# Peptides against a protein of PDB entry 3H8D, part 62

Target 1, 122 residues: chain A of PDB entry 3H8D
Amino acid sequence: DMKRQQRFFRIPFIRPADQYKDPQNKKKGWWYAHFDGPWIARQMELHPDKPPILLVAGKDDMEMCELNLEETGLTRKRGAEILPRQFEEIWERCGGIQYLQSAIESRQARPTYATAMLQNLL

## One batch from the design tools (peptide; aimed at target 1 T72 G79)

Design b2_p28_1 (made by RFdiffusion4; failed a check: the pose's geometry)
Pose (drawn by RFdiffusion4):
Structure b2_p28_1 (pose): chain A 119 residues (1-119), chain B 122 residues (1-122), chain P 28 residues (1-28)
Amino acid sequence: KRQQRFFRIPFIRPADQYKDPQNKKKGWWYAHFDGPWIARQMELHPDKPPILLVAGKDDMEMCELNLEETGLTRKRGAEILPRQFEEIWERCGGIQYLQSAIESRQARPTYATAMLQNL
Amino acid sequence: as target 1 above (122 residues)
Amino acid sequence: LSAADERLFWRLEMAEEELEEIWEEEVP
């Protein structure tokens, strides 16, 4: 029913902007858009646990801008293939995280919940 | 979900003469494919030593890869799949819009998602 | 803007050159 689009933004800590390149610890921010709206958000950090977020339970913590008002389709190198998102998501325990939110009625139905419920 | 049937692939390559040269002397080229479902709709090759090759379905059937998407194994090759814009950027810089527009005007281009996309643009 | 949005725009600005490098490597 809707186009699935995935984005990745590598980032460094704000405290690392003016250190030498070898001292800049990198992280990665990810987003899965189910149409204009974000279904899953994932953050890999060098200094704390991975942040896994799903539409519904985590609306408050997730990016609140829809796809057009992010400008992500306009940024070079930001869009990634579905597998590049799914591989990281699975290695973070994302399947169990989304399943747990589904069973406790905390998950908003999206293409992502439809995929886990099907298989 | 015509868009979901669209799949794009890129294979970097070198000539055999450059196989054992230093990495800085390996003149790379790039082969590309746009699959409209099971069939190649557009094929593109950047070469280090000759003009770019642009091929469209219908007009260029003899020159294009004859295998369908499953027969190629490309969906199983690590790093071969690219986003549509990665194909389109190169296709445009090679004159691919003019090449596809001409094939459509000469009616040689077989209708595909690619011809449908160029027509919606015009 | 939310805190998450502000963080996203900041990260896009700081990753601009890295995102451009990724693009150039993938799209010669």

Design b2_p28_1_s1 (made by RFdiffusion4, then SolubleMPNN; from b2_p28_1, 10 letters changed; failed a check: the pose's geometry)
Amino acid sequence: MSEADKKLFEYLKQSEEELEKIWEEEVP

Design b2_p28_1_s2 (made by RFdiffusion4, then SolubleMPNN; from b2_p28_1, 9 letters changed; failed a check: the pose's geometry)
Amino acid sequence: MSAADKKLFAMLEQSEEELERIWREEVP

Design b2_p28_1_s3 (made by RFdiffusion4, then SolubleMPNN; from b2_p28_1, 10 letters changed; failed a check: the pose's geometry)
Amino acid sequence: MSEADKRLFEYLEQSEKELEEIWRKEVP

Design b2_p28_1_s4 (made by RFdiffusion4, then SolubleMPNN; from b2_p28_1, 10 letters changed; failed a check: the pose's geometry)
Amino acid sequence: MSAADKRLFEMLKQSEEELRKRWEEEVP

Design b2_p28_2 (made by RFdiffusion4)
Pose (drawn by RFdiffusion4):
Structure b2_p28_2 (pose): chain A 119 residues (1-119), chain B 122 residues (1-122), chain P 28 residues (1-28)
Amino acid sequence: KRQQRFFRIPFIRPADQYKDPQNKKKGWWYAHFDGPWIARQMELHPDKPPILLVAGKDDMEMCELNLEETGLTRKRGAEILPRQFEEIWERCGGIQYLQSAIESRQARPTYATAMLQNL
Amino acid sequence: as target 1 above (122 residues)
Amino acid sequence: SAGTERFRTYLHLGEEALEEIAEEQFPA
């Protein structure tokens, strides 16, 4: 029913902007948009646990801008294939995280919940 | 979900003559494919030593890869799949819009998602 | 919101890295 689009933004800690390149510890921010709305958000950090977020339970913590108002479709190198998102998501325990949210009635139905519920 | 049937692939390549040269002397080219479901709709090749090759379904059937998407194994090749914009950027810089527009005007281009997209643009 | 702020921060700091990725994605 809706187009699935995935984005990735590599980032460094704000405290690392003016250190030498070898001292800049990298992270990665990810988003899965189910149409205009974000279904899953994922953050890999070099200094703390991975942040996994799903639509519904984590609305407050997730990016609140829809796809058009982010400008992500306009940034070069930002969009990634579905597998590039799914591989990282699975390695972070994302399947169990989304499943747990589904069973406890905390998950908003999205293309992502439909995929886990089907298989 | 016509858009979901669209799949794009890129294979960087070098000539055999450059196989054992230093990495800086390996003149790379790129082969591209746009699959509209099981069939190639557009094929594109950037070469280090000759003009770019642009091919469209219908007009260029003899020159294009004859295998369908499953027969190629491309969906199983690591790093081969690219986003639509990665194909379109190169296709545009090669004169692919003019090449596809002409094939449509000469009615040689078989209707595909690519011809449908160019027509919605015009 | 906090999530939007993080997003904007990551996007700003990540701009150079995104251009490097783009150079690889769009060859020649």

Design b2_p28_2_s1 (made by RFdiffusion4, then SolubleMPNN; from b2_p28_2, 10 letters changed)
Fold by OpenDDE base, seed 3:
Structure b2_p28_2_s1 (fold): chain B 122 residues (1-122), chain C 122 residues (1-122), chain A 28 residues (1-28)
Amino acid sequence: as target 1 above (122 residues)
Amino acid sequence: as target 1 above (122 residues)
Amino acid sequence: SAGDERLREKLELGEEELEEIAAKEFPF
């Protein structure tokens, strides 16, 4: 149902190797998620020292969060929720449009709000 | 219609008296708005040196933004849009619940998403 | 799942930064 609430979240992280370094030496990454209703539709990770990771439902389920939104605790994590554009801007910069498109064309993507929107865009 | 999109915005402002002062001496205030669909439902202003201003549709129309959402340009102002909770947390801290409740009870408040939610809460 | 573990790890490692983000919600 396209009436499902679309919610987006972002969590900063530091590399395990940097945990015990001085704050100035802790390189930050970002973990992003798009939830289409209770279920994740897209996931994205920005790393300070390696290429971004893009994941889409259906194709990458094994690597994505399998918890429903409530189970993640993200809604209760102050500062974690972000606006749609805050997700989409980064998604686009990381090649997410092409990645999702390929997943759709290969019949690997599970239908989500994201797939529907992309199909409307193209 | 309770299906209307609820959108929230925040923009900083500098007091007129501080316009020409050094940046370090410019105390910042914050202007908040809640739009229930195209029309403003609540407005709030945080000042660095005076009490917060709370305004609700119907009661305070003369002091509130009269432009519809599109006319404001807020949707096109990068960084202006905020999450619902970012508005509500401040609204609550400023006594907004009581203010809106009083406006409802005095029959001054125009029905909005905000009035409906409050009436459901109480 | 691998994804769940990733999330948990990130939540743990990013707690302080999230608090800083949250603290900026109230300007005064």
Scores: peptide ipSAE 0.254, ipTM 0.770, DockQ to the pose 0.811
OpenDDE base, seeds 1, 2, 4, 5: peptide ipSAE 0.250, 0.254, 0.252, 0.251; ipTM 0.769, 0.770, 0.771, 0.772; seed 1 fails the geometry check

Design b2_p28_2_s2 (made by RFdiffusion4, then SolubleMPNN; from b2_p28_2, 9 letters changed)
Fold by OpenDDE base, seed 2:
Structure b2_p28_2_s2 (fold): chain B 122 residues (1-122), chain C 122 residues (1-122), chain A 28 residues (1-28)
Amino acid sequence: as target 1 above (122 residues)
Amino acid sequence: as target 1 above (122 residues)
Amino acid sequence: SAGDERLREKLELGEEELEEIAKEEFPF
């Protein structure tokens, strides 16, 4: 069902090592998720000190959240939800298009709204 | 078609009288819009010095934006689009539920996604 | 899963920052 609600979330995080440092020494990262209906389709992590992490359903299930959207509690966290474009802009900058495309071509990606939209774009 | 895309926007504004004042003397208001597909369904204005303005399609067409969504350029203004909840929370706080309900009961409201959702809620 | 644990960790560590974001998102 490609009419499932697409919802996007972003959570800031401080590295565990910085948790107890002064605010100026706390480097912030960002955790992103795209949910295609109840299930995650894409995940992305921006780190202050290492390359972005890109994850897509089917290929990276072991590294991704396995909880359904309701179980995550993200819908109940004020400030967590973001607009589609807020996710997509960063996804694109991090090479997400190429990453997902490669996952599709290698037959690793599970069909999602994200795979369908990418196929429409290409 | 109740499957039309619902999109929400928020634009800050400075009162005309404050336009040329020092920044500290510029009181900011907020303009909100809910588009049900291409057409506006609800509009709301938060003012720093007067009560909120609530507007609903059918009843307040003369006071609302007459441009379709594409004509407004809102979709191309970075930072203008907001999440549904960012609109709805303020709408509720400003008495929007009662306002729209009254417009429906008085047969002034044009049927929109907003009227349908309110009827589902009540 | 590893992903679940990662999310939980991020949620715990990001609570304060989320609150700040939330305040900015609702200028009422």
Scores: peptide ipSAE 0.264, ipTM 0.776, DockQ to the pose 0.879
OpenDDE base, seeds 1, 3, 4, 5: peptide ipSAE 0.260, 0.261, 0.256, 0.259; ipTM 0.772, 0.774, 0.773, 0.774; seed 1 fails the geometry check

Design b2_p28_2_s3 (made by RFdiffusion4, then SolubleMPNN; from b2_p28_2, 8 letters changed)
Fold by OpenDDE base, seed 1:
Parts: sequence; C-alpha cells; structure tokens
Structure b2_p28_2_s3 (fold): chain B 122 residues (1-122), chain C 122 residues (1-122), chain A 28 residues (1-28)
Amino acid sequence: as target 1 above (122 residues)
Amino acid sequence: as target 1 above (122 residues)
Amino acid sequence: SAGTERLLTKLKLGEEELEEIAAEEFPF
C-alpha cells in the first residue's frame, strides 16, 4: 500500500570495542532505516571500519530489524528521525539503487514503497 | 485546505554588523519557516542578541516572506528543509502556541494548517 | 533477530550522541 507513511531514521553507534575509549578514539557509525508504514523497508549501516551494509525487506529480513516502528521506539527518540532525502542521499552513495534493483530482479525483495519507487524510475 | 503539503525550513543568518567579522565573532541566527502548501504560514527568527521573533500569516504578513515556496528556492537548498517536529519544538519553546492563539483570538491570523492544528488542540 | 538486537544495542550506545544532535536544534 503506497498510502502508508514513509518515515526515515538515523542513529549513531559506536563499535563495542570503542565503547569505553576516550571520545577522540570512538569511531562513530550510523544506522539508518526506512519504514514503510509500520514495517521496515530498507536498512543501512555505515561503519567506520568496513563497507556499508545495505539491507532490503524480503531479501535480508533475518538481518534487519524485526520490530515494527512503534516497537523500536525510534519515533520517540529525539534526533533520530530524518528527512527522506537524508536517507536517499546516503542510500544512493552506497549503491542502494543497484542493490534493491538486484533484489527485485532476483525476486527476493518484498514489495515496499522503495521497490515501487524504483520500479517507477526504471 | 488541509490537504496541502506542510514543509518546514531553517536557514542560518548572520547579523549585518557581524558579516565581515572574523568567524569567531559572527553570532549566528536562525530563520525558520513553515509553508502550508506554497504559502508561508509561520515564520520564526532566533537571534543571538535579542528575543525570538514569531510571525504568523495574516497578522504579520508585512514582516514575513512574501515569496511562495518555489520562489524562495528553499526546496533546492541542501540542508534547509527540516522535520515538522524540528520546527514545532522551537516554536513551542519560543511561545509560538500562545502567539498564534492570540492572533486567532484577535482575528488577525489567516487560516492555515497551523491555525487549524491549534484549534484542534484547544 | 540479529537486526533487532543490533538496533537495540545501537540505541543504547548512541543515546548520548543523539542527545547532542538534538541539543543543536536550540542553540540559544
């Protein structure tokens, strides 16, 4: 259903190994999520020490957040919500378009707002 | 019309007197706007040296942005758009609810999404 | 799921950083 609200979130994280280091030695990562209504459609993780992780619903369900949006508490986390473009810009930079396209072509992607938008562009 | 897209923007500004000072001596202000569709509904200015300025359509038209949203170029300015809550939080902190309420009660406020939302809460 | 656990961990560990981000919204 394309009428569902699309909401995007970003939270910082620090590597477990850096958790108790001095602030200057904590390398920050970023966790991103796109929720198509209550359910996650895309997830993305920027790590300071490894390539970005891209995840799409249907294909990567076991590696993605299984909580609905309300269960995550993200909507109540000040500073977590971001604009669609703030997600999409990073998604694009990380090769998300190609990743999602491949997931669609392989019939691994669950239909979401994201898959619909991509299919509209192709 | 409550079906119009509500969009919010924030841009920094520097006091004219500080324009040519060293960066450390430039006190930054913030200009906020709420657009109810193409037209501005609320405007807010945070100044480093004076109280916040709150402006509402109908009452403060002469002091507010006269350009429609597209004319402002804000939609094309990276980093200018903000989430509704990012606007509303500052609006609330600056007494915007009371300001808008007073404008409604005095029949100075032009009906906007903002006036409608406030009236729904009261 | 692993993804959920990772999120919860990140939310916990990133709380301070999120507060810093949020604090920037009202610098006055």
Scores: peptide ipSAE 0.213, ipTM 0.741, DockQ to the pose 0.737
OpenDDE base, seeds 2, 3, 4, 5: peptide ipSAE 0.209, 0.211, 0.210, 0.210; ipTM 0.738, 0.740, 0.740, 0.740

Design b2_p28_2_s4 (made by RFdiffusion4, then SolubleMPNN; from b2_p28_2, 11 letters changed)
Fold by OpenDDE base, seed 2:
Structure b2_p28_2_s4 (fold): chain B 122 residues (1-122), chain C 122 residues (1-122), chain A 28 residues (1-28)
Amino acid sequence: as target 1 above (122 residues)
Amino acid sequence: as target 1 above (122 residues)
Amino acid sequence: SKGDERLREKLELGEKFLEEIAKEEFPF
């Protein structure tokens, strides 16, 4: 329940269009995920050429990872796991609090650690 | 007790002798710490010019940080906190398991999360 | 799913960067 492990991951990526370009012309993006136990609670993507993408469980399930944490292989990717604050700092900067709050208010969000923490914060 | 938060930190340092040298002549070391709740359990130092230094609570208290976690300011230093595995990987590479084991066997180590985990592992 | 595909794409494209980041953790 509220004892589920909260784990956070970050993966840099190159845009598909830049994959075959020279290194200096490859602009990095960053893919973030928050797992509440085995299942994703939040996802976030920073892109070099478009606004951040924020996704929350329940509302954005179709666009989020449906794999459980073990199936993602993220726990086996060296350097992928990050500290909670490393996720939250970016989440906050991107307007994630408001995004999740709106999802809760519209009854689109499913309950997660993230929704519980936000409700405690507000 | 065994519910104490385990937190890990890493900070780079420049050798005192190199502080006033040109940047290219400043060789970085790395200082690592494992805090078992408010108190340090393990410390590790990587140096560019000498073998790693491994320190464990009870045995090496005189050479380890005497400040509690809050007093260190590490929790407020951006980028200082690291994941458990980021500490453990280096600890293992430096022979930390054997070092701590020897400290336990010689009755020099004080009980910590680290000693408990090692005893479960062996 | 779309989300799974997105993750797979990111994993494939990020592996080299993660390796470089990991190297910095043990510079000696």
Scores: peptide ipSAE 0.192, ipTM 0.680, DockQ to the pose 0.764
OpenDDE base, seeds 1, 3, 4, 5: peptide ipSAE 0.178, 0.107, 0.136, 0.162; ipTM 0.681, 0.679, 0.681, 0.738; seed 1 fails the geometry check

Design b2_p28_3 (made by RFdiffusion4)
Pose (drawn by RFdiffusion4):
Structure b2_p28_3 (pose): chain A 119 residues (1-119), chain B 122 residues (1-122), chain P 28 residues (1-28)
Amino acid sequence: KRQQRFFRIPFIRPADQYKDPQNKKKGWWYAHFDGPWIARQMELHPDKPPILLVAGKDDMEMCELNLEETGLTRKRGAEILPRQFEEIWERCGGIQYLQSAIESRQARPTYATAMLQNL
Amino acid sequence: as target 1 above (122 residues)
Amino acid sequence: TAEEEAQETRFNEWLLSRGMVPLPTDYP
């Protein structure tokens, strides 16, 4: 029913902007958009646990801008294939995280919940 | 979900003569494919030593890869799949819009998602 | 356009509020 689009933004800590390149610890921010709205958000950090977020339970913590208002489709190198998102998501325990939110009635139905519920 | 049937692939390559040269002397080229479901709709090759090759379905059937998407194994090759814009950027810089527009005008281009996309643009 | 620049600024500010400075990116 809707186009699935995935984005990735590598980042460094704000405290690391003016250190030498070898001292800049990298992280990665990810987003899965189910149409204009974000279904899953994922953050890999070099200094704390991975942040996994799903539509519904985590609306307050997730990016609140829809796809057009982010400008992500306009940024070069930002969009990634579905597998590049899914591989990282699975290695973070994302399948169990989304399943737990589904069973406890905290998950908004999206293409992502439909995929986990099907298989 | 015609857009979901669209799949794009890129294979970097070198000539056999450059196989054992230093990495800086390996003149790379790129082969590309746009699959409209099981069939190649557009094929593109950037070469280090000759003009770019642009191929469209219908007009260029003899020159294009004859295998369908499953027969190629490309969906199983690591790093071969690219986003539509990664194909389109190169296709445009090669004159691919003019090449596809001419094939449509000469009615040589078989209707595909690619011809449908160029027509919605015009 | 000015509207697009404003939208991208809001998104980058949001990333920064979460302790993130975006690194430059390109496609392989």

Design b2_p28_3_s1 (made by RFdiffusion4, then SolubleMPNN; from b2_p28_3, 10 letters changed)
Fold by OpenDDE base, seed 3:
Structure b2_p28_3_s1 (fold): chain B 122 residues (1-122), chain C 122 residues (1-122), chain A 28 residues (1-28)
Amino acid sequence: as target 1 above (122 residues)
Amino acid sequence: as target 1 above (122 residues)
Amino acid sequence: SAEEEANIARFEAWLESRGMVPLPMEDP
């Protein structure tokens, strides 16, 4: 229940090595982002051949998108925006709650909508 | 910017007369709903062979869904929930702004998130 | 706009720098 708009996006991707392969040989991944207002709060990457990557603002800034929401062009990319639950279901399945909790406890997480929600629940 | 959650849903439908026809002979329509918290605020119907139907709470209660959001089961229907803009784009295209404005001016519209937003803009 | 397209390009380049080549989205 924050004043900033919470928006969620996902983009499918392939690996560079698969770029020129036949479609059946391209393994698809998904990049996810949660923006708390103009700034990214959480990032998540589903890779076809390795564990998911979970990232939270404050802790993982160096690995997260450095662009604000407007600069990403995601809002203008048809089909990129998703419902909150479409993000959260994957986030939870990948251990995102525990990951963010750990980041909060270690005081590495920057306050976001996500941290606030988690702190409301725990 | 309301405390109540704004949720939007879309359900495809076919006409009863098309129910037993071959797929190519079934003309699809779309039913849309905007829920302002538990209660419907706007309803919209795209028909394959007649003008869109626009409905607003207070004015059109007799023609709108009589169930609260939870009773509809829409939240449990996979693929039914849509983004706000997916509703609003169609609403605006169908003359929904003017329709709701008229309902407000005639004092037929029940106050909702939609009426508040319109009154903020006009 | 040109600016919007440039923003999209920058974002996609960033994805690629992380080993993710973005694919086109399907139309709704």
Scores: peptide ipSAE 0.335, ipTM 0.607, DockQ to the pose 0.728
OpenDDE base, seeds 1, 2, 4, 5: peptide ipSAE 0.333, 0.332, 0.329, 0.332; ipTM 0.609, 0.608, 0.612, 0.621; seed 1 fails the geometry check

Design b2_p28_3_s2 (made by RFdiffusion4, then SolubleMPNN; from b2_p28_3, 11 letters changed)
Fold by OpenDDE base, seed 5:
Structure b2_p28_3_s2 (fold): chain B 122 residues (1-122), chain C 122 residues (1-122), chain A 28 residues (1-28)
Amino acid sequence: as target 1 above (122 residues)
Amino acid sequence: as target 1 above (122 residues)
Amino acid sequence: SAEEAAKIARFEAWLRSRGMVPLPMEDP
């Protein structure tokens, strides 16, 4: 059902190797998630030194956050939640539309809010 | 239709009388708006020196923002858009649920996303 | 609460397992 709450989150991260380096030497990345109700629909990772990683439910379940939204505690993490557009802008920039589209066409994508929205646009 | 985009905004303001006072003498208020699609559904004002003002579409049209979302330029104002919960938390704290409920019961409220959501809860 | 903290910890552990060490969020 498309009436599930859509919520978006991002978390900054560094590489394990940078954990104890000076701040100036820590290259920052960003982890993004789109939750369609309690379940993740899309995940995106911006790494400082490699291409973005795009993940969609159904296709990439094994690489996506396995915790439901409640289990993540993200809703209780100050500053983690972001606006939909803050996610979508990055998603689109990274080629997420095409990625999800391909997943749908190949029947790999699990139906989510994201798939429904995209299908409406095409 | 409940599929309209729900967007929320917050703008700080000062009283006209404080316009040219020193920063320390400017008492800041906050203007909040909930747009159900292009049209405002709820408005809220936090004043430094008087009770909060709650406004709902249909009932308080004359006191609410008369511009549609596009006309406001809020979508282009950096930092103005906020998360739904950032609005709702304040709304609830100010007694917004009861206010909207009363407006619905009195048939003063125009149907909006906000009215629909509240009616679902009751 | 401890429960909420535990949830966050589990998630952060998951991130670490993926090679991402989460950083603290900036206070709003």
Scores: peptide ipSAE 0.334, ipTM 0.578, DockQ to the pose 0.586
OpenDDE base, seeds 1, 2, 3, 4: peptide ipSAE 0.332, 0.330, 0.333, 0.317; ipTM 0.585, 0.586, 0.573, 0.607

Design b2_p28_3_s3 (made by RFdiffusion4, then SolubleMPNN; from b2_p28_3, 9 letters changed)
Fold by OpenDDE base, seed 3:
Structure b2_p28_3_s3 (fold): chain B 122 residues (1-122), chain C 122 residues (1-122), chain A 28 residues (1-28)
Amino acid sequence: as target 1 above (122 residues)
Amino acid sequence: as target 1 above (122 residues)
Amino acid sequence: SAEEEAKIARFEEWLRSRGMVPLPMADP
C-alpha cells in the first residue's frame, strides 16, 4: 500500500577506535534508514574511510536493522528524522538507483515503496 | 496516485501593519502548505490574533495558493520545507480532520492524498 | 518515558554491533 508513511532517519556515528580520541581525530560517519511504514526499506551507511554501504530489504535483511520503526525509538530521537530528499540525494549519489534496480532484477528485493518508485521511474 | 510525493512547507509572516515596528512588536504568523505532487492539497494559516485558517483543495481554491509547487519556489527556499508530522500536528490541533471531513461529506473537497488518508482513517 | 529510552538504547546497541558508535544529535 503506497499510502504507508515514508519516513527517513539519519544518525551520526564514529568508529569504536575513535571513541576515546580527541574530537578532531574522530572521523564521523552517517547511518541512514528509509522506513516504509513500520518496516525498513533501505539502509545506507557513509563511512569515513571505506565505501558507502547500500542495503535494500529482501536482499540485505541480515545486515539491515531488524527492529521495526517503533522499536528503534528513532521517532523519539530529536534530529534523527530527515526529509525524504535528504536521504534520496545521498542514496542517488552513492549509486542507490543502480543497486536497487539490480536487486529488483535479480528478484532479491522485497517490494517496498522504494521498489515501486524505481519501477515507475524506469 | 498515492505515489505522488507529499511535501510540506512553512513560511513565517508578519502583518503588514507590523512591518515597520520594533522587532518585539512584530507578531509572527505561520503559513503552511501541503502539496500532493505538484498541486496544493491543504493550506493552513496561524495568525497571531485571529483564529487559524484551514483550507482544502476543491472547497477553498480561491483562498489557496494558485501556484503549483514549482512556481512557488518553496523547494528552493531554505528552511521552508518541513516534515509531514510538523504539518499534521498543527493541522490536527486546529481541527483539520473535522474540516476536511466536512468538505468530503459535502462533496466540496477535491480528491487528494489528504482526502484518501482521512477516508482510510475513518 | 523509560520505555522509549530503552528502545533508543537497544537501537544504539545494534549500531555498535555493526561498528558504529552513535553520537549525540544537536537540538535545533
Scores: peptide ipSAE 0.273, ipTM 0.579, DockQ to the pose 0.512
OpenDDE base, seeds 1, 2, 4, 5: peptide ipSAE 0.272, 0.056, 0.270, 0.272; ipTM 0.592, 0.563, 0.583, 0.597

Design b2_p28_3_s4 (made by RFdiffusion4, then SolubleMPNN; from b2_p28_3, 10 letters changed)
Fold by OpenDDE base, seed 5:
Structure b2_p28_3_s4 (fold): chain B 122 residues (1-122), chain C 122 residues (1-122), chain A 28 residues (1-28)
Amino acid sequence: as target 1 above (122 residues)
Amino acid sequence: as target 1 above (122 residues)
Amino acid sequence: SAEERAKEERFEAWLRSRGMVPLPMEDP
């Protein structure tokens, strides 16, 4: 159903090793999620000192958030929800278009709003 | 095309008569817009001292923004873009569901993402 | 609700399992 609600979220994180350090010594990353209805379609992780991680439904299910949107509590976390473009801008910069395209072409991607959008673009 | 990008915006406004008054005497309203792709689907106005105005494409074209999204410059206006729920919450409070439903049933509403969503809800 | 909080805690636990300790959101 292409009429499902698309919602995007991000939360900052730190490494476990930095958890109890002084704030100045806590390098921050960002966890991003795109939910196509109740289920995650894309996940993205910006780490402070390693390459971005891109994940797409179907291909990367085992590494992606297994909770449905309601279970995450993200909708109740003030400031967590972001605009689509706030997700997409980072996604694009991280090579997300190519990543998702490859997943589609290899038939690893589960059909989502994201796959449909990309296929319309290409 | 139900795959068009849905974008929402709001900007504050004041009445022309208040334009040159002291800030304390400027009652602020809010102008809201929902764009279904390049074209406006819904418009909403919260006025400081009169009832909310709800407008839907097809029915209220003559009173709605006639510019396409790009022409409005809203995408370039910092802070103007809002989350869908930030629009919908107000829309619902103002009776937007009933308003749009009535427009659909009277065949006055132009088919948009908004009409499709409502028809899925009802 | 308590149930909602439990789910949120599970989400946090999941993040931690992936090496991410979530930070509280900064107020805008």
Scores: peptide ipSAE 0.347, ipTM 0.629, DockQ to the pose 0.527
OpenDDE base, seeds 1, 2, 3, 4: peptide ipSAE 0.346, 0.347, 0.346, 0.345; ipTM 0.625, 0.627, 0.617, 0.611

Design b2_p28_4_s1 (made by RFdiffusion4, then SolubleMPNN; its pose is not in this set)
Fold by OpenDDE base, seed 1:
Structure b2_p28_4_s1 (fold): chain B 122 residues (1-122), chain C 122 residues (1-122), chain A 28 residues (1-28)
Amino acid sequence: as target 1 above (122 residues)
Amino acid sequence: as target 1 above (122 residues)
Amino acid sequence: MNEEGLFKGKYVPLEPEDAPDADVEIKE
């Protein structure tokens, strides 16, 4: 259903090991999520010291957010929601198009708004 | 045409008189705009020392942005674009619903996405 | 926010940056 609202979120994070360090020693990462309606379609994790993690629904379900959008509380978290382009720009830079394409080709990707958009583009 | 993209922007500003003051003496305001496709539908100005200014297309054309969206360069200004709710929240707090409603009732408002949404709500 | 459901213990969330606003009078 392509009529579902597409919403994007970003939450900064630190590693558990850095939780109790001085601020200057807390290496910040960024957690990103794309929700296709209530369900997560894509997730992306930017780390300060390792390659980005890209996750797509169907393929990476076990590593992705397990909550529906309402359950997450993201919609109620000030500053969490971001513009689509703010997600897509990072997604593209991290090789997300290729990653999702591969997941589609391998029949691992669950159909989402993201898969549909990519298939429309290709 | 309700199919046009609704985009929202926010730009900080300072008073001309404060332009050359120390940072602590620069009282910052905020300029907000809602574009219904290429054309501005609503404009809002938050001032540090006077009431907000609310402007709606048709009624306040002479006081509103005179450029189409592309001409403004807002789409190319990092951080300028904001979420719809970021605009609407301020709009509502500033009495924008009542302002727009009055403009509709007086037949001063040009039909826009904003007028349509309000009329759907009422 | 349900941190466990989002991060599954992988990360410790921080507060996102709040959008700046101006101190202005609002209509009551």
Scores: peptide ipSAE 0.291, ipTM 0.652, DockQ to the pose 0.313
OpenDDE base, seeds 2, 3, 4, 5: peptide ipSAE 0.286, 0.289, 0.289, 0.289; ipTM 0.652, 0.648, 0.656, 0.654

